# Designs tried in a protein design run: peptides against a protein of PDB entry 6O8C. Part 64

Target 1, 262 residues: chain A of PDB entry 6O8C
Amino acid sequence: VGLRYEKISLPKIHPRYDLDGDASMAKAVTGVVCYACRTASTLLLYQELMRKGVRWLVELVKDDYNETVHKKTEVVITLDFCIRNIEKTVKVYEKLMKVNLEAAELGEISDIHTKLLRLSSSQGTIESSLQDISSRLSPGGLLADTWAHQEGTHPRDRNVEKLQVLLNCITEIYYQFKKDKAERRLAYNEEQIHKFDKQKLYYHATKAMSHFSEECVRKYEAFKDKSEEWMRKMLHLRKQLLSLTNQCFDIEEEVSKYQDYT

## One batch from the design tools (peptide; aimed at target 1 I13 Y17)

Design b2_p27_6_s3 (made by RFdiffusion4, then SolubleMPNN; from b2_p27_6, 14 letters changed)
Fold by OpenDDE base, seed 4:
Structure b2_p27_6_s3 (fold): chain B 262 residues (1-262), chain A 27 residues (1-27)
Amino acid sequence: as target 1 above (262 residues)
Amino acid sequence: MEEERRRRREEEERKWEEEFKKLLEEL
């Protein structure tokens, strides 16, 4: 889920000297660059929150992994114990059959033994799946979060501060143009200053918009795309862990039915 | 121990979701 922001553009440039038009233009430019500053700040905040969420999700999935490994280990111990007990029982009954005791119970116990061995084979598949998950979660694995540190914008880039400096320069010119408009007519020297300040305003505005587009928006979009892909993979992995946990519970439940015979 | 870890995870998730929703509302 990405933040929605409006596509901003600078107003049309009128090269002609016009005190009313220039003040109106400067106001519009100030508004646009102000929006860029606020948007850049919001985009940065979003990314910082996402980075926190990424770290949180990594720890959550690691915990889920450890819980699954623990449950798997518990089930393996229980299953192995049941298998050993059934095998002892089978051996006792085999000895008793040699002495003409009832064969009906041996068939049932042998069937239980076969079922337990099938359950034991499933544990090998669970183990291999857990090892795969562990490898993916490991540093340098397919689910590494290194992208979250590399992609997007960071507080250290000072993008918001850089834009704010440009906004301050633009705002100063806007306030001057508002005064110039109030004078209705400027002296020659003041007119030349106004024309020069208009060029500066456009320079600062263009620089702000380029910086916003290239260093804020583009990097944010790249971060967003990578975050969505990574999140999808992590959620899938979490579902896999849940599935493995459920398989362990299913095995435990099935084993519990046979514990009464051991 | 497991229930307390679960509760902490659910609380952290809720806090993160709330912060994220607030951010979306400010946009």
Scores: peptide ipSAE 0.025, ipTM 0.481, DockQ to the pose 0.007
OpenDDE base, seeds 1, 2, 3, 5: peptide ipSAE 0.020, 0.022, 0.020, 0.018; ipTM 0.496, 0.458, 0.443, 0.470; seed 1 fails the geometry check

Design b2_p27_6_s4 (made by RFdiffusion4, then SolubleMPNN; from b2_p27_6, 15 letters changed)
Fold by OpenDDE base, seed 1:
Structure b2_p27_6_s4 (fold): chain B 262 residues (1-262), chain A 27 residues (1-27)
Amino acid sequence: as target 1 above (262 residues)
Amino acid sequence: EEEERRRKREEEERRFEKEFEELLKKL
């Protein structure tokens, strides 16, 4: 999961004045910083897409939760109705037994009543589990998506634009170093300018690499790690909801077997 | 005169190289 990017590093910069070497170095630096700009843009896009996916998944899981709660409510109503009907039947048979009438069915009906009461107790456990899930999905809960808005890089940070400005400065110096190489020999003043531009190139390159590493890569990795953790928890929660739904269906099926006695 | 100009250029190059190396160490 996540975008793969290559680890980039600046080429070795030799302090010695060399028109051929300096042009080659400047070309390599331009390539590295250009890759950093493209990578930063791609990492930003990935995070923006993931934020949309996170919001979508939250709504999907909320829908799954509401469906489970609805099903649980239906089962509770059906179960309570069956219990009340069986209790009425038990009372009728108890009255018949007091008049010395043989009621062979009383034992069976009493056993059904006991089973239905056990199913009713299981509904309390399902309700508690649903309340726990609701608390986890709530604002400030363990599955809150607030991290998706805080972690990582954002378009408002203008990291790509900042890197692009540095790349433009580097590229300008690279084109000058190509010209200087073509001249084969510079006059004293042009040589001094070339040396100063080499220092500027290094400054811009190091600034670009530091910004890329600290403000783009590191923040992306933190976002990625947090997103993976959160996604695992959300998928587990969704499985829990499915399990609770299945338990509701199992209870409903069992209750249906006893409806003929009501 | 030409040898003296050459020696001065070589000294300036060495100063630049040294200053650049010191800049590299600070970053």
Scores: peptide ipSAE 0.025, ipTM 0.566, DockQ to the pose 0.927
OpenDDE base, seeds 2, 3, 4, 5: peptide ipSAE 0.025, 0.025, 0.025, 0.024; ipTM 0.559, 0.557, 0.576, 0.560

Design b2_p27_7 (made by RFdiffusion4)
Pose (drawn by RFdiffusion4):
Structure b2_p27_7 (pose): chain A 256 residues (1-92, 99-262), chain P 27 residues (1-27)
Amino acid sequence: VGLRYEKISLPKIHPRYDLDGDASMAKAVTGVVCYACRTASTLLLYQELMRKGVRWLVELVKDDYNETVHKKTEVVITLDFCIRNIEKTVKVVNLEAAELGEISDIHTKLLRLSSSQGTIESSLQDISSRLSPGGLLADTWAHQEGTHPRDRNVEKLQVLLNCITEIYYQFKKDKAERRLAYNEEQIHKFDKQKLYYHATKAMSHFSEECVRKYEAFKDKSEEWMRKMLHLRKQLLSLTNQCFDIEEEVSKYQDYT
Amino acid sequence: EEEEEQEALKEKAEEAMEWLEEQYEKE
């Protein structure tokens, strides 16, 4: 979804010299830049938070991985150990009652369990190579896409907002005077141009740098999230597959 | 000197007002 904010544009700046109109205009412009500036700061927060979260979530899946491999090895030393019971040089030269019967069906399941465990390790390694630092789930898009604190985009907007704010404040004063001396009128007319220049620069900067990079980051996250849930589903299927093996071995562990 | 300064300020203001009129027409 991303941040739901309203897109607010600069009002039309009429060219006439009008102290009342210019004051009202400057106030409206300052407001729009504040909204743009404040919105630009939240976009940065959502990115910075998203990056802290992706980093953390990745490490958590690594814990879910280590937890699973810790039980896969924990169970193998039971399979290989209980196979050493019913399938060693102890269990099974002509013989008819030497145990080749109904227990031989269990040694068959245990053979298929030990072998099926083989491809578990093959798939388990494949997800480790995706979770690895250089793998195809590495959060490299996270540090490339979008804006950063080092970009200083908010403070850059803030510098322009200050120019615009100082002019508005002066335009209030001018409106209060109802008439401007000669030189002051001319300076006021120039500040009106400066105000428009600063505002359009701040607005276009907000559009082409903050929002454009933010949306690029937003789409990269959505693409990375699909990969992530896809891997988590697979790792989970490998975890359940172990508890299954633990379950089907904990039955045959108790013999007579 | 004071007259040349006032003429320079007036020229800058007129140019600013023409620039704002052009920008308004583009809108």

Design b2_p27_7_s1 (made by RFdiffusion4, then SolubleMPNN; from b2_p27_7, 12 letters changed)
Fold by OpenDDE base, seed 3:
Structure b2_p27_7_s1 (fold): chain B 262 residues (1-262), chain A 27 residues (1-27)
Amino acid sequence: as target 1 above (262 residues)
Amino acid sequence: EEEEKQRELEKKAEEAEKELEKKAEEE
């Protein structure tokens, strides 16, 4: 479950000059943009932590893969050795049959040989599955983690710093409007400055909200969706590796039953 | 000269108020 945040909007800005109303509006705008800065910082931190988690999971799955490959190799060696020994025994009994010696044991040994060859064929399927998994985990594969470096927001984008600059400009105007309110009445020139600052406040606030929505929230949501999809695929792949490992153990157990005949 | 500067400031202030009104209607 991703980070939950509240949808924020700018307060309505009244065009009329009102020292009390303008101070209250400026306070509200400051609050909204401050929330955007904090939220952008939190969303960035979440993504950085997720990138670390992705790298960790990739290494874990690579370790699982290597363990499965090792187990498969061990089973192949054991199985091939058992097959070679059974084949030698079959050849000896076939020679005895040519001399009219009833070898009742030949049928049983031949059946064991056939079973071992079937087990050997299943190893080819396991190998093919491991190759598929390896290709998916390889650079440029379907489960490569390159998306984690491309999607979302990064510290290098300086989104939080850009929002903070706008917040500083807004806060300065808010403090001036608080002073203007305390004066109760402004001289004509000071009133004109107040009106211009109100327009500047609007532009800074609109720029901050646009930047927050387009460069922070939207990119975060894209990263989140991609992360969830990738995570599901990686967990499924781990289950596949476990299944292949279990198949290797099953083959090893079956081969162990026939080692007494070799 | 001071009266002309004052008239220019008034004109700019009126333009700013109209722009704020337009933006408030778009919200």
Scores: peptide ipSAE 0.024, ipTM 0.545, DockQ to the pose 0.812
OpenDDE base, seeds 1, 2, 4, 5: peptide ipSAE 0.021, 0.017, 0.021, 0.021; ipTM 0.549, 0.535, 0.554, 0.554; seeds 1, 4 fail the geometry check

Design b2_p27_7_s2 (made by RFdiffusion4, then SolubleMPNN; from b2_p27_7, 12 letters changed)
Fold by OpenDDE base, seed 1:
Structure b2_p27_7_s2 (fold): chain B 262 residues (1-262), chain A 27 residues (1-27)
Amino acid sequence: as target 1 above (262 residues)
Amino acid sequence: EEEERQKELEKKAEEAEEELKKAEEEE
């Protein structure tokens, strides 16, 4: 899960003045920082897409919850109706038993009544479980998606743009070093400038790599880890909702068997 | 001509550093 990227490192920068070596080094640095820019952009895009996906999943799970609540409510109404009818029947049979009727028929109806009351008690447990799920999905709950807006990198951070500026500086120095290489030998003043530019290149490259690692990669990894954890919890919650729905169907089926006695 | 080119490059490097600094200050 997540984007795969290669760990990049800067090439070794040799302190020795070498026009060929310096041009080659500058080319390599340019390539590395260019890769960092592209990677940072890709990581940002991934996170933005994941945030969209997280919001979508939250809405989906809320819909699943509402459907489960609706089904539970339907079953409660049906069960309560069945209980009331059985209670009326019990009262009629109790009156008849005082006159001439056999006790066996009343026993069966009383057993049905007891079973229905047990089913009614189980509805309380389902309700409690639904309330727990609702609390977890609520704002500030354990499964709130607020982390998705806080963690990771955002377009507003302008990390890609910052890296691009550094890349532009590095690229400019690389092109100069390519020219210097073509000259084969520089005058003293040009040599001093080349040495200074080499230091600038190192500075820009180090800054770019530090920014990439600390502000792009590290934050992305933190976002990724949180997203994976949250996703697992959300999927588990969906399974719990499905289980509760199935329990409601099971109760409805049991109640339907007793409707023939009412 | 080479001194002028070098001054232009230094100016561009300074401008780029200033843009970077501005981008850091807008946080």
Scores: peptide ipSAE 0.024, ipTM 0.528, DockQ to the pose 0.053
OpenDDE base, seeds 2, 3, 4, 5: peptide ipSAE 0.022, 0.015, 0.018, 0.016; ipTM 0.511, 0.470, 0.537, 0.494

Design b2_p27_7_s3 (made by RFdiffusion4, then SolubleMPNN; from b2_p27_7, 13 letters changed)
Fold by OpenDDE base, seed 1:
Structure b2_p27_7_s3 (fold): chain B 262 residues (1-262), chain A 27 residues (1-27)
Amino acid sequence: as target 1 above (262 residues)
Amino acid sequence: SSLERQRALEEKAREAEKALEEAYKEE
């Protein structure tokens, strides 16, 4: 999970005036910052897609929850109905026993009644578990997706655009340095301009790399880590829901064994 | 000329700086 990118760094900028070296350096810087722009864009896209995925998963899990609740409710209704019927039967047999009839059957029916009551009591545990899950999925719960809106980079941050502006500045200087290199020797004034542009290049490059590292990469990594953690928890929750559903089915199956007595 | 080049570069620099300011205005 997550995008892999190559670690980038600025080439060493030599303070010495060297037309060939400066052109080569400027080319390298341009390449690095260009890569940063593309990477920032890719990282942003990934995060946006992940946010969509997070929202989708939340809805899916909510659906799973509702299905489980529905199944639980169905089982409760069925179980309660069976209990009521068995209780009526018990009363009839108790009356018969008072007149010294059908005493042997009463024991079996009473045992079934006891088992059904035990199953009914287990529903409380399932309900409690469902309530816990519901609380975790709530807006203020532990599995809230608010982090997805807070963490990482967003289109509104305009990081790619900011980097692109810096790249444009750097590229302009690079092209000038290519021209300067072609001249092989610059007049004094042009040399001074070249030196000044080199300082600007350094400034823009440093700013670009700082922005990329701090505002793009770091925030992306934080988003990635948080998303992975959240995803694991959500998957675990889905497993819990499945377990609860299975428990409901088990109870239903057990109740079905006693339907002949109801 | 050197002067012309200087003026052109200065203008480009000013434009670039303006663009940077606009890009980072929210910071």
Scores: peptide ipSAE 0.022, ipTM 0.481, DockQ to the pose 0.058
OpenDDE base, seeds 2, 3, 4, 5: peptide ipSAE 0.016, 0.016, 0.021, 0.019; ipTM 0.433, 0.440, 0.484, 0.547; seed 3 fails the geometry check

Design b2_p27_7_s4 (made by RFdiffusion4, then SolubleMPNN; from b2_p27_7, 14 letters changed)
Fold by OpenDDE base, seed 3:
Structure b2_p27_7_s4 (fold): chain B 262 residues (1-262), chain A 27 residues (1-27)
Amino acid sequence: as target 1 above (262 residues)
Amino acid sequence: DEERRREELKKKAEEAEEELKKAEEEQ
């Protein structure tokens, strides 16, 4: 579940000169951009933690794959050995049958041989499934983690630092507007500076909110959606590996029942 | 004294804009 954040918007900026209104507006803008800075930092941290989790899960699934391949190889060796022994036994009983000895036992051994050959044929399906899994986990495969490095925001983008600089500029203007409000009336030159600073505040605030929306929030949402999709696919793959492992154990157990005839 | 404070604030704003520009050029 991704981080929840509140949708923020800038207050309406009135073009009219009003010392009380301008101080109140500047305070509200400072609050909004401050929230954007903190949110951007939190969203970045979340993505960095998720990237670590993605790398960890890839290694875990590779380990599960290697264990499944090992178990499959063990079962193939055991099954092939059992088949060869049963084939030798069949040849011995065929010779005995020519001498009118033990024809009933030959039928049972032949049935076991047929069952073992069916089990051997299922190994081809397991091998094909393991090859598909290996292909999906390979570099450039459908489950490659390259998206985790490409999508979202990164510390190198310096988005938090860029927003913090804009916040500092806005905060400075807010403190000046708080002083201007306390004076109740400004001289003509001071009024012109106040009007100019109000335009600067609007510019910095708009730049901050655009940057936050386009470079932080949008990219985070894309990363989140991609991560959720990828995680579902990886968990499904892991379940497939467990199913293949269980099939290998089932074959091994069935072969063990026939070892008394070998 | 108030004029000096306004000049110092203007200088800090220009320095902050220059730091932003440098941070954009290093990317």
Scores: peptide ipSAE 0.024, ipTM 0.542, DockQ to the pose 0.047
OpenDDE base, seeds 1, 2, 4, 5: peptide ipSAE 0.020, 0.024, 0.019, 0.020; ipTM 0.567, 0.558, 0.546, 0.564; seed 2 fails the geometry check

Design b2_p27_8 (made by RFdiffusion4)
Pose (drawn by RFdiffusion4):
Structure b2_p27_8 (pose): chain A 256 residues (1-92, 99-262), chain P 27 residues (1-27)
Amino acid sequence: VGLRYEKISLPKIHPRYDLDGDASMAKAVTGVVCYACRTASTLLLYQELMRKGVRWLVELVKDDYNETVHKKTEVVITLDFCIRNIEKTVKVVNLEAAELGEISDIHTKLLRLSSSQGTIESSLQDISSRLSPGGLLADTWAHQEGTHPRDRNVEKLQVLLNCITEIYYQFKKDKAERRLAYNEEQIHKFDKQKLYYHATKAMSHFSEECVRKYEAFKDKSEEWMRKMLHLRKQLLSLTNQCFDIEEEVSKYQDYT
Amino acid sequence: EETEELLEELAEEQLEEYLEEQEEEEE
């Protein structure tokens, strides 16, 4: 979804010299830049938080991986150990009552369990190579896409907002005077140009730098999330497959 | 209407900050 904010544009700046109109215009412009500035700050927060989160979520899946491999090995030393019971040089030269019967069916399941466990390790390694630092789930898009604190985009907007704010304040004073001396009238007319210049620069900067890069980060994240849930579903299927093996071995562990 | 009120409020808050900074500079 991303941040739901309203897109607010600069009002039309009429060219006439009008102290009342210019004051009202400057106030409206300052307001739009503040909204743009404040919105630009939140966009940066959502990115910085998203990066802190992705970093953390990746490490958590690594814990879910380590937890699973810790049981896969924990169970193998039971399969290989309980196979050493019913399938060693102890169990099974002509013989008819030497145990080749209904227990041989369990030895068959345990052989298929030990072998099926083989491809568990093959799939388990494949997800480790995606969770690895250089793998295809590495959060490299996270440090490339979008804006950063080092970009100083908010304080760049803020510098322009200050120019615009100082002019508005002056335009209030001018409106109060109802008439401007000669030189002051000219200075006021120049400041009106400066105000428009600063504002359009701040607005276009907000559009082409903050929002544009933010959306690029937003789409990269949606694409990375699909990969993530896809891997988490697979790792989970491998975890359940182990508890299954533990369950089907903990039955045959108790014999007579 | 709510947007316009919000923009006015933002302009006023920004103006208050400016005045505080201006007082500090004078000090």

Design b2_p27_8_s1 (made by RFdiffusion4, then SolubleMPNN; from b2_p27_8, 13 letters changed)
Fold by OpenDDE base, seed 4:
Structure b2_p27_8_s1 (fold): chain B 262 residues (1-262), chain A 27 residues (1-27)
Amino acid sequence: as target 1 above (262 residues)
Amino acid sequence: SKLEKELEELAEEAEEKLKEELEEKKE
């Protein structure tokens, strides 16, 4: 579940010159942009943590893969050994059967041989599945984590810093508006400055909100969506690996039943 | 910083627009 953030919007800016209203508006704008800064920082942090998690999961799955391959190899060796031993036994009994000895035993051994060969045939399917998984995990594969480095926001984008600069400008104007409010009445020149600052405030605020929405939120959502999709695929792959491992164990168990005959 | 420069430019543009609006209202 991704980070929850509240939708923020700028307060309505009235064109009328009103020292009390302008101070209140400026305060509200400061609050909104401050929230945007904090949210952007949080979203960035989340993404960085997720990237670490993605890398960790990739390594975990690679380890699982290697373990499965190892187990498969072990089973193949064991199975091949058993098959070879039984084949030798079959040859001996076939020779004995020519002299009408041990016919019943030959039948049993032959059945075991057939079962082992069936087990051996399943190894090819396991191998092909492992190869498929390997290809998906390989560089450029469908489960590559390159998206985690490309999507979303990064510290190098300096989004938080950019927003902070805008926030600083807005905050300065807000503090001035507090002072203006305290004066109750401004001289003509000061009034004009106030009006100019109000316009500056508006531009800074709109720029901040635009930047926040387009460069922070939008990219975060894209990252989140890709992350969720990738995670589902990785979980599915892990289940596949587990299934293959279990198949290897099942084969090993079955082979163990016949070891007394080899 | 580059950003500060951009902000200054934006502020200047805002001031110019506001001046124009004020002049239009006096007329």
Scores: peptide ipSAE 0.021, ipTM 0.477, DockQ to the pose 0.029
OpenDDE base, seeds 1, 2, 3, 5: peptide ipSAE 0.017, 0.018, 0.018, 0.020; ipTM 0.435, 0.432, 0.498, 0.457

Design b2_p27_8_s2 (made by RFdiffusion4, then SolubleMPNN; from b2_p27_8, 15 letters changed)
Fold by OpenDDE base, seed 1:
Structure b2_p27_8_s2 (fold): chain B 262 residues (1-262), chain A 27 residues (1-27)
Amino acid sequence: as target 1 above (262 residues)
Amino acid sequence: SELEKELEKLAEEEEKKLEEEKKKKEE
């Protein structure tokens, strides 16, 4: 699901003074570093979008949680009410049984009571699950989104800008090397400048690619991996919430079958 | 090869940008 980028490397820089070769090399370096800049920008954008998505998903899941809690509460109320009514009925029938009346129905009602109590006990499991989910979603929980703010690259890092500065320097040298090439031969002083600029080019290029690799790509990959893992967990959690909701509905349906006895 | 071509294009684009910038400064 992540952005694909191609692995790029700097061309070999030969120490030999060669106007044609140096121009070609400089062009290649310019291209590589330019690609790095664009890639870095794209990677940054991706991460920013993902962060927005993460925040959105967190809110969505919280809403799901609240809905589930609400449904659970509703069922608990209904179930408790039904239990109370059945208990009253049981008491009445027990009294009647003492006078040997309506004894056959008491067994059935008692069984219903037992069933309802079992359903009530299952609510404890649902509650526990909800509490677990709540804890996981809470700050500091296992599904906290703190990682999204810590991992990866951020606009504040100004990585793209830093790379762009280096690219500009490189491009300037490339431009000059193109001119030098056109001259075919340089005077001694100009040759020395050319050589010096070549060293600068190397320095800038190396710095750029190092920065790109270490500060952009590496951090992006870490972010990507973590985001994928987190997303999977969140999706699973949503499914869990849905399951809990369905369990509540199932209980409610069962309770409805016994309402005629209340 | 496709990447190389792209890189070449990128370099040319950057060069062009620089040239344009220099022209603007001269005006």
Scores: peptide ipSAE 0.465, ipTM 0.921, DockQ to the pose 0.849
OpenDDE base, seeds 2, 3, 4, 5: peptide ipSAE 0.462, 0.461, 0.463, 0.464; ipTM 0.921, 0.920, 0.921, 0.921

Design b2_p27_8_s3 (made by RFdiffusion4, then SolubleMPNN; from b2_p27_8, 15 letters changed)
Fold by OpenDDE base, seed 1:
Structure b2_p27_8_s3 (fold): chain B 262 residues (1-262), chain A 27 residues (1-27)
Amino acid sequence: as target 1 above (262 residues)
Amino acid sequence: SELEKELEKLAEEEEKKLEEEKKKELE
């Protein structure tokens, strides 16, 4: 879920000298660029918050991973111990069977042994999955968070400040144009200044909107898209870890059924 | 439109800020 922003555009700037029109135009430009400044600030804030969230989520998932690894290790130890005990029992019964004793029991124990070995083999799959997850979470992995530092806009870019400077210039001109409008007519020199300022306004406005579009909006959208993709992958990873944990519990429970034979 | 009204309001706010700054400079 990303922030919604409205598409803004500069008003048409007419070359004709018109005090009323120029004042109105300047007002509109001021509004648009002001909106751009605020939007840029909001977009920046969103990205910064998301970066914090990304870091937090990475740590959370790493904790989940470690917990799963720990559980897996515990189960492996328990399972191996059980297997060894069953193997000892099998050997005893095999000796007894040589004298035609306890043949039925030997069959049952052998079946248990086979089942335990199957469970042991499944640990390899779990281990492989964990290794895959580890690799994905590692630096340079598919789920690395390096993109969060590269994509989007950053405070160091000073985009908001740059826009604010332009806004200030624009606002000054707007203020003057409002005064000019109030004068109804300007002397020749003042008229020339007005015309010159109108040109300045155009340059500032164009520069502001270009900067906003190219350096703020575009980069934000790229960041947003990347973040959404990454988040989906991370959530899926967490589900995988949970699944692996549950598998470990299932194995442990099954092994517990055979502990009486050890 | 609502956006236009907002933009107008923003412009007015910026103007007001500038006016206040100029008043401070004159004081």
Scores: peptide ipSAE 0.468, ipTM 0.922, DockQ to the pose 0.830
OpenDDE base, seeds 2, 3, 4, 5: peptide ipSAE 0.019, 0.467, 0.018, 0.466; ipTM 0.478, 0.921, 0.482, 0.921

